# Designs tried in a protein design run: peptides against a protein of PDB entry 6RGO. Part 212

Target 1, 392 residues: chain A of PDB entry 6RGO
Amino acid sequence: MALKLLGFNQDATCFSVISSNKGVTIYNCDPFGKCFELEKSTSNDEELDFLVEMLFSTSLIAVVDKTIGASKRKKLKIVNTKRKATICELTFPHEIMDVIMNRKIICVVLKSDQIFVYDISCMKLLRTIDVRGEKLKSTSKFRNSEAVGDIGVRVSLSTDNNSILCYSSYSKSDKENAPLNDIVVFDALKCIQINVLPAVHQSNIVCIACSPDGMLMATASEKGTIIRVFKTIDTENDEPILVNEFRRGSRPSRISEMKFNHDNTLLACVGESDTIHIFALPVTTTEADANEDDTLQQSSHSLSSSINGLQYISKGLANRFGKIIVSKIPTQSQQRHVAYIKIPENAKYRIGFPKDTTNTIHICGEDGNYLVYSIPRNEVGPCTLVKSNTFD

## One batch from the design tools (peptide; made by RFdiffusion4, then SolubleMPNN)

Design b2_p17_3_s3 (from b2_p17_3, 9 letters changed)
Fold by OpenDDE base, seed 1:
Structure b2_p17_3_s3 (fold): chain B 392 residues (1-392), chain A 17 residues (1-17)
Amino acid sequence: as target 1 above (392 residues)
Amino acid sequence: LEEEAEEILKKLEELAK
């Protein structure tokens, strides 16, 4: 049977899959088992496609039937899984490309590069963000660039109540084909733009992850060789703060998903490569807890690689080509993964970090494997398989 | 979490009537 992975929920307690014969199935991770099934509504042999966003481990899901020929690609359904009932249905002017949520907000991304922001508690529209409309104020030509490419607005939402929305935007270049290489940071509750990170990559951004607390974001371009981590809100002299630059690999490979763990100490990435990469983030000691004097001497060999050198955003090389504001971190200061998982070639995987175990990662594959790995703490190496289950 | 989601679901069910 062809399986298609939809992904994990926010806390990696559940994951969603499409089975060609069954429709949408939601699995609980622990204890492992089916918790919800949405039956195939159509008898047609059409390849099923859905978006499913689950609100943590709750009975609230957002569902979009994206199946070809299904006149439902513009419809968002809010479903109570305990009742197996649609409780709300919204129709959009364009095809739904993505849906993300937390306890406060639902964001709906359309093929028109519009983001609809809703208050989840009442499904009231708070804001329509028109990512193209901001470009059109600069470039009058509605070229129907059938940009044939699988490149649209990417979004990520903090899983906390602060509801920090990060989305890709078009650079302000007068070029008709401006890349989606800016990031906008948006307070989804207040409906205020907080920050703009211009030209964070040279090419279109294809993957964004927001940290659970909304304080960090990770970005990857179409090349998928470099992952950049920025502060979302904080700026230094009105310039974006680059916290980390990670090298996934030397060969181009699309990154499909990135996630932070719940304490912002790890960033995982998965995509078209045979390897899930896990990167360590520097613990941003917020200076606040420096006061408690407790003398416990334990010689934690801090890999104090002197990251202090990254403050030199060299102002100088404003060379003639469009201001790539993000100074190229020298390739020598690019951190590699601290851990990895080998996955089958051509199998799509999804990743999730459980809340209670910061050194554990959940993964699931279109091969029907749900796998739990332990992440090594003290060494660079492979993750250890702790648990495996199969699904169909 | 479940209670908050049940409250949200209840509010949405009330709006759908």
Scores: peptide ipSAE 0.346, ipTM 0.894, DockQ to the pose 0.870
Fold by OpenDDE base, seed 4:
Structure b2_p17_3_s3 (fold): chain B 392 residues (1-392), chain A 17 residues (1-17)
Amino acid sequence: as target 1 above (392 residues)
Amino acid sequence: LEEEAEEILKKLEELAK
């Protein structure tokens, strides 16, 4: 049967799939099994297309039927899975491209490059973000949405209650074909723009991940060779803080999904390649103010080793080209993966990190495999398969 | 989590009537 993956929920306790014969199925990860099924409305051999976003392991889902007709593609349904009932229906002016949620917010991304931000508790519209309208204020020409391929606004939302929304925006270039290579960081609750990261890649951003706490974001371009990790809120001298630059590979390959684990120590990526890559992030030691009083005087000498090695890349050419975030990270110090999973070629996989086990990753494939891997802590190597299940 | 979602669902069901 043809399976299409919709992905994991926020805490990787569930995943959703489209089965060509059944419709939408949601699986629980532990214990493994079907928890919800949405039957097909039509007996036609039409290719099923849906968006499904689940609120963690709860009975609340957002559903968009994209299978038949331009009208259905504009309808968001909020469904109670326990009752199998639609409790709210919203109609949008344009096709829904993505839906993301947490406990506070639903974001709906349209083909018009608009983001509708809702309070989930009452489905009140808090903000419409017009990413094209921002572009039109900077650049006079509409890109017709028929522009070649899956280039659109990308979004990621923190899974916490702070509801940090990261989205791709058009660079303020005088070029008619401005790329979607800016990131905007937005407080979805207060409806305030917090930060703008200009030109984080040279080409369009095709994948964004926000950390669960909203403090970090990862970005990848159409090339998918470099992943950049930034702080979302914090800036240094009004400039974006690049925390990490990772090399996925030397060959171009599209990244379809990235996720942080729950403690921000790992970043995973999956896409068109035969390999899921897992990268280690430096543990930001939050200085816990250990106020413990213990006065022990030991005088050990401050060896002020002056590492002077700031190679001055010449100031001169920076003025005319919008400040490309030239990673100060030497290309040789681009960190590789610390762990990997081999997946079948041409199989689409999705990834999720469970909350309770920071060194475990959940993956599922359109091949009907649900797999749990252990991530090595102290060595660079393959992940170890811990559990496997099959679904249809 | 489930209780918060059931409260949200209940509020949305009340708004849909």
Scores: peptide ipSAE 0.332, ipTM 0.891, DockQ to the pose 0.877
Fold by OpenDDE base, seed 2:
Structure b2_p17_3_s3 (fold): chain B 392 residues (1-392), chain A 17 residues (1-17)
Amino acid sequence: as target 1 above (392 residues)
Amino acid sequence: LEEEAEEILKKLEELAK
């Protein structure tokens, strides 16, 4: 049977798939099993395409029928899965490209490079973000690129209530083909732009991940060779803070998804390659815990990997036009993965980090495998398979 | 979590009437 993965929910307790025979199915991870099914409305042999965003492990889902020829590509449905009822339906001026949510906010990304931000509690529109801005509207030949790889606006939302929205934006270049290589950090609740990270890659950004708390953001370009991690809110001398630069590989390969674990200690990436890569992040000791005198001598053998001084003097070469060029970290200081998972060639996989186990990763494949891996703590190497299940 | 979602769902159902 042909399976298409929709991905994990925010806490990796559930994942969604499209089955050609059944329509949309939601699986619970533990105990493993089918928890919801949305039957296909059409008997046609059309390739089913859907967006499904689930609010954690709850009965609330957002659904978009993206099936070719469907008049529904512009419709967002809010569904109660327990009642099997549509509660709300919104119609947009353009095709829906992505939907992301947390307990406070729904963001809807359109093919027009617009982001609609809603209060989930009342479906009130809080903001429309026009990523193209007013000036670029005139040259919008809708590229009828049916080409596998249309570069559009990418978004990620913090899973917490702070609702930090990170999105890709067009660089301030007078060029008709400005890349989507800027990042905007946006408070989705207050509808305020917090930060702008200019030119974080040389080419279009194709993948963004926000940390659960919204304090970190990971970015990857079309090349998928380098992943950059930034602070979202904090700045040094009004400049963006680059925390890490990771090397996925030497060969170009698209990254389809990235995720932080719940405590911001790990970043995973998956895509067109045969390997899921897991990177370690530095533990930001918040200075707050320094004052409680409690003498528990737990000898955490900190792997003092000699982080030889990342005196990244971000001497931003302020080129004459005030563009902060994120200085490329020297190739010698680019960190590699600390762990990896081998996946079947040509199988698309999705990833999720469970909340309760910071060293566990959930993965699911279009091959019908749901797999749970343990991530090694003290060594660089393969992850260990802990649990496996199959779905159809 | 479930309670917050049930409250959201209830509010949305009230708006759909």
Scores: peptide ipSAE 0.334, ipTM 0.892, DockQ to the pose 0.878
Fold by OpenDDE base, seed 3:
Structure b2_p17_3_s3 (fold): chain B 392 residues (1-392), chain A 17 residues (1-17)
Amino acid sequence: as target 1 above (392 residues)
Amino acid sequence: LEEEAEEILKKLEELAK
């Protein structure tokens, strides 16, 4: 059967798939099993296409049926899975490209490069963000949808109640083909822009992850060779907003998904490559607990020396040329993965981090495998398979 | 978690009536 993965929920307790024969199926991870099924609206052998966003392990899902007709692709349904009923339906002026959710906010991304921000509790529109801005409305021939691939506005939302929204934006360069290489950080509850990170990559941003607490974000470009991690908020202490650079590989490869673990100590990435990469983030020791355990300092010193290289370059360039956030960081400071999982090259995988086990990763494949891996803590190496299940 | 979502779902169901 052809499977299409929709991904994990926010706490990796469930994952969603499209089965060509059945429609949308939601699986529970533990105990493993089907928890919900949405039947296909058509008897035809048409390729099923859906967006599904689940609110944690709850009966609330947002669904967009993209299978048939331009009108359905503009409709968001809020469904109660326990009742098998649509409780709300919204219609948008353009095709829905993405839907993201937490306990406070729903964000709907349109093909028009608009983001609609809703209060989930009442489905009240809080903000419409126009990423193209007013100047491009006059000359916006819709990018002819055929030739330029899946390059649109990318979004990520914090899973906490702070509801930090990170999205890709167009560079202010006077070039007609300005890349989507800026990041905007937005408080979705207050509807306030809190930061702008210009030119975080040289090419379009194709993947964004926000940390669960909204304090960090990760970005990858079309090249997918370098992942950058930034603070979402400028700290008063002239600290560099760029906290890490990771090297996924030397060859270009699309990154489809990135996730932080619950405590911001790990960043995982998956895409078109045969490898899921897991990177360690330096624990920002808040000065409070610095007193007791002298012994673990030796391993942290090698990571701190790479961060100090970042700080010296940021301070020296910040004084001469304004907010150049991406100074030419020496290629030598780029960290590699600390752990990895080998996956079939022809199978798309999705990733999730469970809340209660910071060194465990959940993965699922279009090959019908649901896999749980343990992440090594003290050594660079492969993850260990702990549990496996199959689905169809 | 379930209680928070059940409260959200109740509020949304009340708006749909």
Scores: peptide ipSAE 0.345, ipTM 0.893, DockQ to the pose 0.857

Design b2_p17_3_s4 (from b2_p17_3, 7 letters changed)
Fold by OpenDDE base, seed 3:
Structure b2_p17_3_s4 (fold): chain B 392 residues (1-392), chain A 17 residues (1-17)
Amino acid sequence: as target 1 above (392 residues)
Amino acid sequence: LEEEAEKILENLEKLAE
């Protein structure tokens, strides 16, 4: 059967798929099995398209029917899976492109480059973010959405209660075709902009991941060769906002998804390539006052030495919108993956990190495979397959 | 976690009525 992956939930305890014959199916990861099914409402041979966002492993899901010809592409449904009932419906002025949630917030991304931020507890609108801003309202012919593919506003939300929203924004360049290469960091609860990261890539940002705690953010451009990791908040200590640069590869390849693990020690990426890449983040040892004594020379090969190539462009070129974050970083400072998984080149995969096992990754494919891998700790190499299941 | 989701769903039901 043709499967389309919708992805894992926030803690990788469940994943969602579209089956052409059945509709939306949600699988539990452990014990492996179907936990919910949303039947196909139409008998037509139309290719099913849905957005489904699940609140962890709970009975609460958000659903958008994006099927062609459906007038429902502008409707968000909140569904109780236990009752198999739609609890509420919201209608938007434009097509819904993405939906993301945590325990506090739902964010709805529209084709108009608007983000609607809701309090999940009452579906009260907290904020409408217009990413195009007021100036573009006069001259914005809708980007003819047919020719310029999946280039739109990208979002990621922290899974914690802090509800840090990271989104791509248009650079303030006077060019008619300004790239989506800025990042805005936004407190979704307080509705306050925390930070703006200008020009984090030369081309459009196509993938964003926020850490579970909202303290880190990863970005990839349409080139997908370099992944950058940033702090979301400026620290008083003049510390670099850019924490890491990772090289996925030398050839351009789209990254479809990135995820941090729950302790911010790993970043995984998946996309159109035959390889899932897993990168190690430097443990920011907060210098807690570890007193003198225990000289256990754990030779943690501090990968610290390679960051020295970041020539901080000095404070002086504060353009009106923030520090130039991306200096000419020497190509030598780019870290490679520490672990990898080989996947079929023609199969789309999704990734998730379980909460309780920081060295385990869950993956699922449009080939009908659900796979659990162990990530090597002390060596650069392939992940080890621990468990496999199939779904249809 | 399910209890929080059930409480949210019950609150949303009451607001939709």
Scores: peptide ipSAE 0.568, ipTM 0.946, DockQ to the pose 0.941
Fold by OpenDDE base, seed 4:
Structure b2_p17_3_s4 (fold): chain B 392 residues (1-392), chain A 17 residues (1-17)
Amino acid sequence: as target 1 above (392 residues)
Amino acid sequence: LEEEAEKILENLEKLAE
């Protein structure tokens, strides 16, 4: 049977698949088993295409049937899985490309490069973000979306209640073919732009991950060789803070998904390669709770050593090209993975981090494997398989 | 979480009637 992966929910407690014979199936991870099934509405041998976004482990899902005709591809259904009933239906002017949610917000991404932001509690439209509208009106040539099907607005939403939305935007270059290489950080609740990260890659951004708390964001371009991690809110001298630059590989390969773990210590990536890569993030010790009072006096001496660190101010020519955030991180210090998982070649996999176990990763494949891996803490190496299940 | 989702679903049902 042909399986198509939809992905994990926000906390990796469930994952969704399309089975060519059954329709949409949602699996619970622990205990492993089917928790919901949406049957095919039609007996036709048409290739099933759906979007499904689940609100954690709850009975609330958003569903888009993309299988049949241009009209269905524009409909978002809110479904109660316990009742198997559509509770709300929204129709959009354009095809739905992506749906993302948390406890507060649903974001709907359209083929028109529009993002519709809704309050989930009442499905009230809070904002329409027109990512094209920031382009000078002249560049409105509809990219014939057929030939380069994968270049569109990418989004990621924090899983917390702060509802930090990161999305790809077009650079303000006067070129008709401006890349989707800017990132906007948006407060989805207040509907305010918090930050703009200009030209984070040289080519279009094809993958974004927001951390669960919304404090970090990872980006990858079409090349998929370098992953950059930024702070979302914090800036230094009105410039974006690059926290990490990771090297996935030397060969171009598309990254389809990235995820942070729940404590922001790990970033995983998966895509067209035979390898899931896991990177370690530096633990930002928030110096918060060192309020303990211990008064110990010791007076020791003022060693004044004036290390004249030569500021190599490379006077790089201030040419009018938008400042590509040239990583000041030397190419030699690009951190590699700390852990990896080998996956079958040409198998599409999805990844998720469970909330309760920061050193565990859940993966599922179109090969019908659901796998739980332990991530090594103190050594660079392969992850250890802890649990395996199969699904059909 | 489920109780919050159920309340959302019930509120959306009442708004669709």
Scores: peptide ipSAE 0.547, ipTM 0.942, DockQ to the pose 0.884
Fold by OpenDDE base, seed 1:
Structure b2_p17_3_s4 (fold): chain B 392 residues (1-392), chain A 17 residues (1-17)
Amino acid sequence: as target 1 above (392 residues)
Amino acid sequence: LEEEAEKILENLEKLAE
């Protein structure tokens, strides 16, 4: 059967799949098993397409049926999985491209490059963000978005209650074909823009990950060779703080998903390549806890690879053309992965980090494999397979 | 979390009537 992966929930306790014969199935990770099934509404051999966003491991899911015609693709259903009932339905003016949620907020991304921000508790619209409308004030030509392929607004939401929304925006260039290479950081609760990171890549941003606490954001462009990690809120002299620059590879390859672990010590990425890459983030010691004098002498041979945390103040070299370009970290200062997982070629995988085990990663494939890997702490190398299950 | 989700679902049910 053809499987299509929807992804993990926020804490990687569940994952969702589309099975051509069954419809949507949600699996629990531990104990492994089916926890919910949504039957296909049609007897037709149409390729099933859905969006499913689950609120952690709860009975609340958001569902978009994208299988049947343009009308259903505009409908968001809130479903109670215990009752197998649609509780409410919202209809949008355009096709829904993405849905993300946390305990406070639902964000709905439309094909129109609009983001609708809702209070989950009452489904009240808090804000409509029009990413194109800000561009249209500069460029009158609605070029038919048909010619710009799979490139739309990308979003990520913090899983905490702070509800930090990161989204890709069009650069302020007077060019009709401005790339989606800016990032906006938005407080989804207060409905205020917190920060703007201009030109974080040279090409369109295709993947964004927000940290669980909303303090960090990872970005990747269409090239997928470099991943950049920024602070979301903090700025230095009104300039964006680049925390890390990771090299996934030398060859272009699309990154489909990135995730931080729950303590912001790891960043994983997956995509069209045969390899999931896991990067170590420097532990930002908040200077505050340095006061407790506990003298425990444990001779941890700190491999003093002097990651001189040169806060490379990305001096935005204001190029002579007024474009702030994030200064590229020298290729020698680009960190590689600390760990990796080999996956089958042409198999799409999704990734998730469980909350309780910061050195464990959950992955699932369109090949019907759910795999749990242990991430090595002290060496650069392959992850170790700990558990495997199959699904259909 | 489930109790919070149930409360949300119950509130949404009442708002959809």
Scores: peptide ipSAE 0.590, ipTM 0.950, DockQ to the pose 0.935
Fold by OpenDDE base, seed 2:
Structure b2_p17_3_s4 (fold): chain B 392 residues (1-392), chain A 17 residues (1-17)
Amino acid sequence: as target 1 above (392 residues)
Amino acid sequence: LEEEAEKILENLEKLAE
């Protein structure tokens, strides 16, 4: 049977798949089992395509049927899974490319490079973000959909209530083919732009991850060789703060998904390669006011990895036009993975981090495997398989 | 979380009528 992965929910308690025979199925991770099914509406042997975004492990899902006809591809359905009922339907002017949510916000990404931001509680439109802006509308020949993997706007939303939205934007170049290599940080609740990170890669951004708290973002370009991690809100001298630069590999390979763990200590990436890479982030010691005396000797085994304090003085070479080009970190200072998982060749995998176990990763494959791995803490090496389940 | 989702769904149902 052909499986297509839709991915994990926000806390990796559930994942969604398309089965050619059944339609959309949602699985619970623990205890492992089918928790919801959306039956195939048509008997046709057409390749099923859906977007499904679940509100954590709740009965609320957003569904887009992309299988049949241009009209359904423009419809967002809010479904109550317990009642098996569509509660509301929104129709958009263009095809829906992505849907993301948290407990406050739904963001809908259209093929027009528009982001519609809704209050989930009433489906009131809070903002329409036009990523192309008014000036670029004229020369947008619909890039013929066929050949080059459709370079569109990418989004990521914090899973917390702060609702920090990170999205890719077109660089302010007078060139007709401006790359999607800027990042905008947006408060989705207040509808305010917080920050702009210009030219974070040389080519189009194809993957973005926001941390659960919205304080960090990870970015990868179409080359997928380098992952950059930035602060979202904080700036230093009005410049973007680059926290980390990770090397996934030397060969170009598309990254399809990245995720932070719940405490922002790990970043995982998956894509077209045979390897899931896991990177360690520096623990930002929030200066919690060290005032109160309580002597709890929790032995912080500081992983004294000698972070030689290369003060990444991102001396932004202010090129003559005031564009801060994030200086490429010297190849010698690019961090590699701390852990990895080998996956079958040609199988697409999705990743998720559970909330309760910061050193555990959930993965699922189009090969029908749901796998739980333990991440090594004190050594660089392979992850250990803890649990395995199969689905069809 | 489920109770919050149920309240959202009930509110959305009332707005669709």
Scores: peptide ipSAE 0.568, ipTM 0.947, DockQ to the pose 0.937

